# Peptides against a protein of PDB entry 5K2M, part 20

Target 1, 273 residues: chain A of PDB entry 5K2M
Amino acid sequence: MRIGITYTVLRREEMAIKERAGEFGEVVMLHEDDLLFPGNYDLDVVIIRNVSHFKALYTARLFESEGIPTVNSSRLIFEAGDKLFATLRLAGKVPVPEWKAALSEGGALRVPDSLGYPLVSKPVFGSWGRLLAKVNDRDSLEAVLEHRKWMKNPLYGIHYFQEFVEKPGRDIRSYVIGGEFVGAIYRYSNHWITNTARGGKAEPCSDPEVEELSVKAWEAFGEGALAIDIFESEKGLLVNEVNPNMEFKNAARVTGADMAGKLVEYAVEVAKT

## One batch from the design tools (peptide; made by RFdiffusion4, then SolubleMPNN)

Design b1_p9_8_s1 (from b1_p9_8, 5 letters changed)
Fold by OpenDDE base, seed 4:
Structure b1_p9_8_s1 (fold): chain B 273 residues (1-273), chain A 9 residues (1-9)
Amino acid sequence: as target 1 above (273 residues)
Amino acid sequence: EEPWARRGD
């Protein structure tokens, strides 16, 4: 078994994945600078750990074009890594926050007619709560839309909105790998954005409802390794987002779950298929 | 790497 691991930065996650992969076979670490295509890669599977969503997506697709399966697949990275595309998958299987998508400023200005205020403006791509805006009124909406016009990437012209969900000062991040629930954490923050990258603390979450919902959310995609962001709302649990490029160092530390091992085990299974 | 391209939340 030859396991490739693509990476941008050797984080704690990549180190753990490398270590566990070594127990199953030969490990080939592939920094982004090492990636040239087409190439003669002798690998049974590649674990995609590029930090960039787009680099991860293209890297996965490039390996797949050479007949090498990836974890995650380019399909999963594409569908799960885009907030709107992920919502489209999730909405058919699990409760999600109310959402609207608009393809023009004129369309976006009508979103409050359906969602009301406050609402949340999200880019369809990005991480760590970047460019999330709580839009409390018309003036704020107009400002967000005006700013988007001057952003260079055309994807900023895709207007994705959610209802603002009142949360109990925390959210839930769960992990599902190969259809199996691995673990979950609470992420605490005094800010409406509860992402741990913004200084939130993590605690273990042991809730059967979270486990069940997490598996269902994973089943909306049907493959790979996903981190799943769940909100505790007055309406019940809502699946907000999924992440095919999951960080898990905090969750692994807090829960004691062998997330790196589970990821490698799944990759080995994929290689054998 | 462009900041907007990162995905690791």
Scores: peptide ipSAE 0.021, ipTM 0.677, DockQ to the pose 0.801
Fold by OpenDDE base, seed 2:
Structure b1_p9_8_s1 (fold): chain B 273 residues (1-273), chain A 9 residues (1-9)
Amino acid sequence: as target 1 above (273 residues)
Amino acid sequence: EEPWARRGD
């Protein structure tokens, strides 16, 4: 078996994936600079680890065009990597924060009529809490919308909002690979953005409700490897978002779960189907 | 990489 691994930067995750993949076959490391298409690649499967959502998406689709399956698939990356598209999948299967989408400033200005204040403005793409805004009032909403108008990427004109969820100073990140729950962590922060990339501390989460909800959230997509962000709210557990290009260094460290191994095992299974 | 295009944890 020949396993490709695409990457932008060799992080701890990519090193672990490489190491585990070597137990199953020949590993072909493919830096972004090495990727040309069509490439006539001799690979049985490719694990997508590009940092960029869009590069990951296109890389996956390009390999698929050559008949090489990817983990994750371009379909999954597309649907899960967009917060709005992910919400659309999730909302039919699991509890999610109340949300609204608007396609214009005029539409966006009516969002508080449904969600109230405070609300959260999110870009449909991005990570680590980038461009998340807690919008406390009309003036703040107008400011966010004004700024969005001047952002170069037209995707910033897609206005996605959530209710502001009061969290207990933490959120949950779980990991589901091939439909199997692998592990979960609490991410602690004194800030309403609890992402560990923003200086949050990670601790193991052992909660059967989290496990069940995580699997159900994964089933909304039905394939691949996902990190799942879950909020603890007054309404119970809410699935906030999913990540088809997950970092797991902290989670692997604190839980001891072999996330890299599980990812590789799943990729090997995908290669055999 | 454009900062807005990065996707991770």
Scores: peptide ipSAE 0.024, ipTM 0.686, DockQ to the pose 0.823
Fold by OpenDDE base, seed 5:
Structure b1_p9_8_s1 (fold): chain B 273 residues (1-273), chain A 9 residues (1-9)
Amino acid sequence: as target 1 above (273 residues)
Amino acid sequence: EEPWARRGD
């Protein structure tokens, strides 16, 4: 078996994936600079670890066009990596924060009529809490909308909003790979954005409700490896978002879960299908 | 790589 691994930066995750993949076959590391298509790649599966969402998406689709399956698939990356599209999947299966989408400034200005304040403005793409705004009032909403008008990418004109969820100074990040719950962590922060990339600490989360909800959230997509962000709200557990290009070094360290191994095992299964 | 396109946790 020949396993490709595409990457932008060789992180701890990519090193672990490489090491574990070596137990199953020949490993071909493919930096973004190595990716030319069509390329006549001799690979049974490719694990997508590009940092850029769009590069990951297109890389996956390009390999698929050559008959090489990817983990994650381009379909999963597309649907899970867009907050709005992910919400559309999730909302049919699991509790999610209340949300609204608007396609114009005029539409966006009416969002508080249904969601109230405070609300959270999110770009449909992005990570590490980039361009998340807690919108407390009309003035703040107008400011966010004004700024969006001057952003170059047209996707910033897609206005996605959620209710502001009060969290207990933490959120939950769970990991589901191939439908199997692998582990979960609490991410602690004094900021309303609890992402560990912003300095949050991680602790193990062992909660059967989290496990069940995480699997159900994964089933909304039905494939691949997902990190799942869950909020502990006054209304109970809410699935906030999913990530089809997960970092897991902190979770692996804290839980002891073999996330890299599980990812490789799933990729091997995909290769055999 | 454009900063807005990056993904991660």
Scores: peptide ipSAE 0.021, ipTM 0.662, DockQ to the pose 0.802
Fold by OpenDDE base, seed 1:
Structure b1_p9_8_s1 (fold): chain B 273 residues (1-273), chain A 9 residues (1-9)
Amino acid sequence: as target 1 above (273 residues)
Amino acid sequence: EEPWARRGD
């Protein structure tokens, strides 16, 4: 068994994945600078750990073009890594926050007629709460839309909005790999953005309802390894988004779950199919 | 790496 691991930065997650992969076979570490295609790589599977969403997506697709399966697949990275496309999958299976998409400024200005204020403006791509805006009124909506016009990437012209969900000073991050629930954490913050990358504290979450909902959210995609963001709302649990390129160092530390091992085991299973 | 291209947690 030859296991590739693509990466941008060797983080604690990549080190743990490398260590666990070594128990199953030969490990080939592949920094982004090492990746040239077509390359005729001799690998049974590749674990994708590029930090960039688009680099991860294209790397996965390029290996697949050479007949090498990836974890995650390019299909999963594409659909789960886009907030709007992920919402389309999730909305058919699990409760999600109310959302609207608009393809023009004129359309976006009508979103409050349906969602009301406050609402949340999100880019369809990105991480760590980057470019999230709590929009409290018409003036703020106009400002966000004006700024989006001058952003270079045309994907900023895809307007994705959610209702603002009042949370109990925390959210939930769960992990599902190959359809198996691996663990979950609470992320605490005094800010409405609860992501641990912005200074949130992690604590273990042991809730059977979270476990069941997390598996159902994973089933909306039907493959791979996903981190799942869940809100505790007055309406009950809501699946906010998923991440096909998860960080798990805090979750692994807090829960004691072998997330790196579970990821490698799944990759080995994929290699054998 | 451009900030808009990144997708971690």
Scores: peptide ipSAE 0.017, ipTM 0.618, DockQ to the pose 0.770; fails the geometry check

Design b1_p9_8_s2 (from b1_p9_8, 4 letters changed)
Fold by OpenDDE base, seed 2:
Structure b1_p9_8_s2 (fold): chain B 273 residues (1-273), chain A 9 residues (1-9)
Amino acid sequence: as target 1 above (273 residues)
Amino acid sequence: DEPFAVRGD
């Protein structure tokens, strides 16, 4: 078996994936600079680890066009990697924060009529809480919308909002690979954005409700490897978002779960189907 | 400490 691994930066995750993949076959590391299409890739499966959502998406689709399956698939990356598209999948299966989407400033200005204040403005793409805004009032909403007008990427004109969820100084990140729950962590922060990439600490999360909800959230997509962000709210557990290009070094360290191994095992299964 | 990476760029 020949396993490709595409990457932008050789992180701890990519090193671990490479190491574990070597137990199953020949490993071909493919930096973004090595990727030209159409190509003559002799690979049974490709693990997609490009940092950019769009680069990951297009890389996956390009390999698929050559008959090479990817983990994750371009379909999953597309649907899970967009916060709004992910919400559309999740909302019919699991509890999610109340949300609204607007396609214009005029529409966005009516969002508080439904969600109230405070609300959270999110771009539909991005990571590490980038461009998240807690919007406490009308003036703040107008400011966010004004700034969005001047952002070059037209996707910033897609206005996605959630209710502000009061959290107990933490959120949960769980991991589901091939439908199997592999682990979860609490991410602690004194800020309303609890992402560990913003200096949060991680601790193991062992909660059967989290496990059950995480699997159900994965089933909304039905394939691949997902990190799942869950809020502990007064309404119970809410699935906030999913990530089809997950970081897991902290989760692996804290839980002892073999995230890289599970990802490789799943990729090997995908290669055989 | 997670590396700051850009998703969407």
Scores: peptide ipSAE 0.017, ipTM 0.576, DockQ to the pose 0.223
Fold by OpenDDE base, seed 5:
Structure b1_p9_8_s2 (fold): chain B 273 residues (1-273), chain A 9 residues (1-9)
Amino acid sequence: as target 1 above (273 residues)
Amino acid sequence: DEPFAVRGD
């Protein structure tokens, strides 16, 4: 078996994936600079680890066009990597925060009539809590909308909002690979954005409700490897978002779960289908 | 790259 691994930066995750993949077959590391299409790639499967959402998406689709399956698939990257498209999948299967989408400023200004204040403004793409805004009032909403007009990417004109969820100073990140729950962590923060990239402490999460909900959230997409962000709310557990290009170094360290091994095992299964 | 379209934990 020949396993490709595409990457932008050789992180701890990519090193762990490479090491574990070597136990199953020949490993071919493919930096973004090595990729030209169409090409004659002799690979049974490709693990997609490009940092950019769009580079990951296009890389996956390009390999698929040559008959080489990818983990994750271009379909999954597309649907899970967009916060709005992910919400559309999730909302049919699991509890999610109340949300609204608007396609104009005039539409966005009516969102509080449904969600009330405070609400959260999100771009449909991005990571590490970037461009998340807690919107407490009308003046703040107008300011966010005004700033979006001057952003170069037209996707900033897609207005996605959630209710503000009061959290107990933490959130949950779980991992589901090939439909199997692999592990979960609490991420602690004194800020309403609990992302570990902003200095949050991680601790193991052992909760059967989290495990069940995480698997159901994965089933909304039905394939691949996903990190799942879950909120603890007064309404119970809510699935906030998913990530098809997950970092897992902190979760693997804290839980002791073999995230890289599980990802490779799943990729090997995909290669055999 | 796409500095705003990256993923992380």
Scores: peptide ipSAE 0.017, ipTM 0.591, DockQ to the pose 0.812; fails the geometry check
Fold by OpenDDE base, seed 4:
Structure b1_p9_8_s2 (fold): chain B 273 residues (1-273), chain A 9 residues (1-9)
Amino acid sequence: as target 1 above (273 residues)
Amino acid sequence: DEPFAVRGD
């Protein structure tokens, strides 16, 4: 078996994946600079670890065009990596925060009529809480929308909003790989954006409800390896978003779960199908 | 403390 691993930066996760992949076969590390298509890659499966969502998406699709399966697939990366598309999948299976999408400023200005204030403005793409805005009033909404007009990327013209969920100073990050729950952590933050390195700690989360909900959230997509962000709300657990290209070093450290091993094992099984 | 696990962009 020949296992490719695409990457932008050799992080602790990529090192762990490489190490575990070596137990199953030959490992081919592929930096982004090594990738040219069409190519003649001799690989049975590729684990996608590009940092950029879009680079990961296109890399996966390019390998698939060569007949090489990827973990995650381009379909999964596309659907799970876009906050709106992920919400569309999740909303059919699990509780999610109330949301609205608008395709114009005029549409977006009507969102509070449904969601009220405060609400959260999110870009459909991005990481580390980038361009998340808590919108407390009309003036703030107008400001966010005005700024969106001048953003160069047309995807910023897709207006995605959620209700503001009051959380108990933390959120939950869980991991499901190949339909198996691998582990979960609490992420503590004194800021309403918990999905950032803005200070805090991680602790193990051992909650059967989290496990069950995480598996159901994964089933909304039906393949691959996902990190799942869950909110503890006054109305119960809510699945906020999923991540098809997760970092897991903190979660692995805190839980002791072999996330790299589980990812490799899943990739090996994908290669055999 | 180490930064929380996230995804790149």
Scores: peptide ipSAE 0.018, ipTM 0.559, DockQ to the pose 0.206
Fold by OpenDDE base, seed 1:
Structure b1_p9_8_s2 (fold): chain B 273 residues (1-273), chain A 9 residues (1-9)
Amino acid sequence: as target 1 above (273 residues)
Amino acid sequence: DEPFAVRGD
């Protein structure tokens, strides 16, 4: 078994994945600078750990073009890594926050007529709560839309909004790999953005409802390794988003779950199929 | 988790 691991930065997650992969076979570490295509790669599977969503997506697709399966697949990275496309999958299977998408400023200005205020503006791509805005009124909406006009990436012209969900000072991050629930954490913050990358603290979450909902959310995609963000709302649990390129250092530390091992085990099974 | 990892760049 030859296991590739693509990466941008050697984080604790990549080190743990490398270590566990070594128990199953030969490990080939591939920095982004090593990735040239077409190539003669002798690998049974590649674990995709590129930091950039788009780098991860294209890397996965390029290996797949060489006949080498990836974890995650380019399909999963594409669908789960876009907030709107992920919402489309999730909404058919699990409760999600109310949402609207608009393809123009004129369309976006009508979103409050349906969802009211406050709203959350999100780019369809991004991580760590980047470019999230709480939109409390018309003036704030106009400001967000004006700024988007001057952003160079055309994807900023895709306007995605959610209802603002009142949370109990925390959210939930769960992990599902190959359809198996691996673990979950609470992320605490005094800010409405509870992401640990923005100063959130992690505690173990042991809730059977979270476990069940997490598996159902994974089943909306039907493959791979996903981190799942869940809100505790007055309406019950809501699946906010998923991440096909998950960080798990804090979750592994807090829960004691072998997330790196589970990821490698799944990759080995993918290689055998 | 460090906020420096860029999803999208």
Scores: peptide ipSAE 0.017, ipTM 0.571, DockQ to the pose 0.263; fails the geometry check

Design b1_p9_8_s3 (from b1_p9_8 with A4W S7R)
Fold by OpenDDE base, seed 2:
Structure b1_p9_8_s3 (fold): chain B 273 residues (1-273), chain A 9 residues (1-9)
Amino acid sequence: as target 1 above (273 residues)
Amino acid sequence: DDPWALRGD
């Protein structure tokens, strides 16, 4: 078994994945600077750990073009890594925050007619709450739309909105790999954005409802390794988003779950199919 | 480490 691991930065996650992969076969670390295609790679599977969503997506697709399966697949990265596309998958299977998509400023200005205020503006791509805006009123909406208009990437012209969900000062991050629930954490923050990347604390989450919902959310995609962001709302649990390029250092530390091992085991399974 | 510095799209 030859296991590739693509990466941008050697983080704790990539180190753990490398270590566990070594138990299953030969490990080939592939920094982004080392990736050229076509490359005639002799690999049975590639674990995609590129930091950029788009680099991860294209890297996965490039390996797949050479007949090498990836974890995650380019399909999964594409569908799960876009907030709107992920919502489209999730909405048919699990509760999600109320959402609207608009393809123009004029359309976006009508979103409050259905969602009300406050609402959340999200870019369809990006991580860590980057460019999330809590929109409390019309003036704020107009400002967000104006700023988006001048952003260079045309994807910022895809207007994705959610209802503002009142959360109990935390959210949930769960992990499902190959359809198996691996673990979950609470992420605490005094800010409405609860991502631990912004200095939040993490604690173990042991809730059977979270486990069940997480598996159902994964089933909306039907493959791969996903981190799942869940809100505790007055309406119950809501699946906010999924991440096909998950960070898990905090979750692994807090839960003791072998997330790196589970990811490698799944990759080995994928290599054998 | 500023995690925002690492995720460049």
Scores: peptide ipSAE 0.018, ipTM 0.618, DockQ to the pose 0.177
Fold by OpenDDE base, seed 5:
Structure b1_p9_8_s3 (fold): chain B 273 residues (1-273), chain A 9 residues (1-9)
Amino acid sequence: as target 1 above (273 residues)
Amino acid sequence: DDPWALRGD
């Protein structure tokens, strides 16, 4: 078994994946600078750990073109890594926050007619709560839309909105790999954005409802390794988003779950298929 | 790379 690992930065996650992969076979670390296509890669599977969503997507597709399966697949990265496309998959199987998408400023200005205020404006791509805006009123909506017009990436012209969900000072991050629930954490913050990258504290989450919902959310995509963001709302648990290129160092530390091992085990299974 | 396209927790 020869396992490739593509990466941008050697983080704690990549180090853990490398270590665990070494128990199953030969490990080939592939920095982004090492990747040229078409190439002659002697690999049975590639674990995709590029930080950039688009680099991860294209890297996965390029290896697939050489007949080498990837974890995650380019399909999964594409569908799960886009907040709107992920919502489309999730909404068919699990409760999600109420959402609207608009393809113009004029369309976006009508979103409050359906969702009311407050709203959350999100780009369809990005992480760590970047460019999330709590939109409390019309003036704030107009300001967000005006700023989006001057952003260079055309994807900022895709307007994705959610209802603002009142949370109990925390959210939930769960992990499902190959359809198996691996673990979950609470992320605490006094800010409405509870992401641990912004200084949130993490605690173990042991809730059977979270486990069941997380597996159902994964089944909306049907493959791969996903981190799942869940909100505790007045309406019950809501699946907010998923991440096909997850960080897990905090969750692994807090839960003691072998997330790197589970990811490698799944990659080995994919290689044998 | 577009720095806003980066993924993580």
Scores: peptide ipSAE 0.018, ipTM 0.631, DockQ to the pose 0.828
Fold by OpenDDE base, seed 4:
Structure b1_p9_8_s3 (fold): chain B 273 residues (1-273), chain A 9 residues (1-9)
Amino acid sequence: as target 1 above (273 residues)
Amino acid sequence: DDPWALRGD
């Protein structure tokens, strides 16, 4: 078996994946600079670890066009990596924060009529809590919408909003790979944005309700490896978003779960199908 | 130690 691993930066996760993949076959590390298509790749499966959502998406689709399956698939990356598309999948299976999408400023200005204030403005793509805004009033909404008009990428014109969820100074990140719950952590933050590189502590989360909900959230997509962000709210557990290109170094450290091994095992299974 | 995922676009 020949296992490809695409990557932008050789992080702790990629090193762990490489090491575990070596137990199952020949490992081919593929930096983004090594990727040219169409190509002659002799690989049974490719694990996608590109940092960029879009580069990961296109890389996956390009390998699939060569008849090589990927983990995650381009379909999963596309649906899970977009906050709105992920919400569309999740909302039919698990509790999610109340949300609205608008395709114009005029539509977006009516969102508070349904969600009220405060609400959260999110870009449909992005990381590190980038361009997340807690919108407390009309003036703030107008400002966010005005700024979006001047953003170069047309995807910033897709207006995605959620209700503001009060959290107990933490959120939950769980991991489901191939439909199996692998582990979960609490992520502590003094800021309402718990998905930014602001520093914090992680603690193990051992909660059967989290496990059950995480598996159900994964089933909304039905394939691959996902990190799942869950809120503890007054309404109960809410699935906020998923990540099809999960980082797990801290979760693996804190829980002791073999996330790299589970990912490789799943990739090997995909290669055999 | 930062427990949050690092991603880019």
Scores: peptide ipSAE 0.028, ipTM 0.662, DockQ to the pose 0.174; fails the geometry check
Fold by OpenDDE base, seed 3:
Structure b1_p9_8_s3 (fold): chain B 273 residues (1-273), chain A 9 residues (1-9)
Amino acid sequence: as target 1 above (273 residues)
Amino acid sequence: DDPWALRGD
């Protein structure tokens, strides 16, 4: 067994994945600077750990073109890494926050007719609450839309909105790998954006309802390793988004779950199919 | 800061 690991930065996650992969076979570390295509790669599977969503997506697709499977697959990275495409998958299987998409400013201005205020404006790509806006009124909506006109990336012209969900000062991050629930944490924040990458407390989440919902959310995609963001709302648990390029250092530390081992085990299974 | 990055946890 020959296991490739692509990476941008050697983080604690990549070190743990490398260590566990070494128990199953030969490990080939591939920095982004090492990647040229077409290539002659002698690998049974590649674990994708590039930091960039688009670099991860293209790296996965390029290895697949050489007949080498990847974890995650380019299909999963594409669908799960876009908030709108992820919502389209999730909405058919699990409860999600109410959402609207518009393809023009004129369409976006009608979103409050359905969602009301407050609402949340999101880009379809990005992380750590970048360019998230809580929109409380018409003036704020107009301001967000005006600013979007001047953004250079055409993907900012895709207007994705959610209802604003009141949360109990925390959210839930769960992990499902190969259809198996691995663990979950509470992420605490005094801000409506609860991402621990901006600071916050993490605690173990042991809730059978979270476990069941997390597996169902993974089944909407049907493959790979996903981090799943869940809100505790007045309407019950809501799946907000998924991440096919997950960090897990804090979750592994807090829960004691062997996330790196589970990821490698799944990659070995993929290599054998 | 990578504007193309998707990171979590």
Scores: peptide ipSAE 0.017, ipTM 0.609, DockQ to the pose 0.631

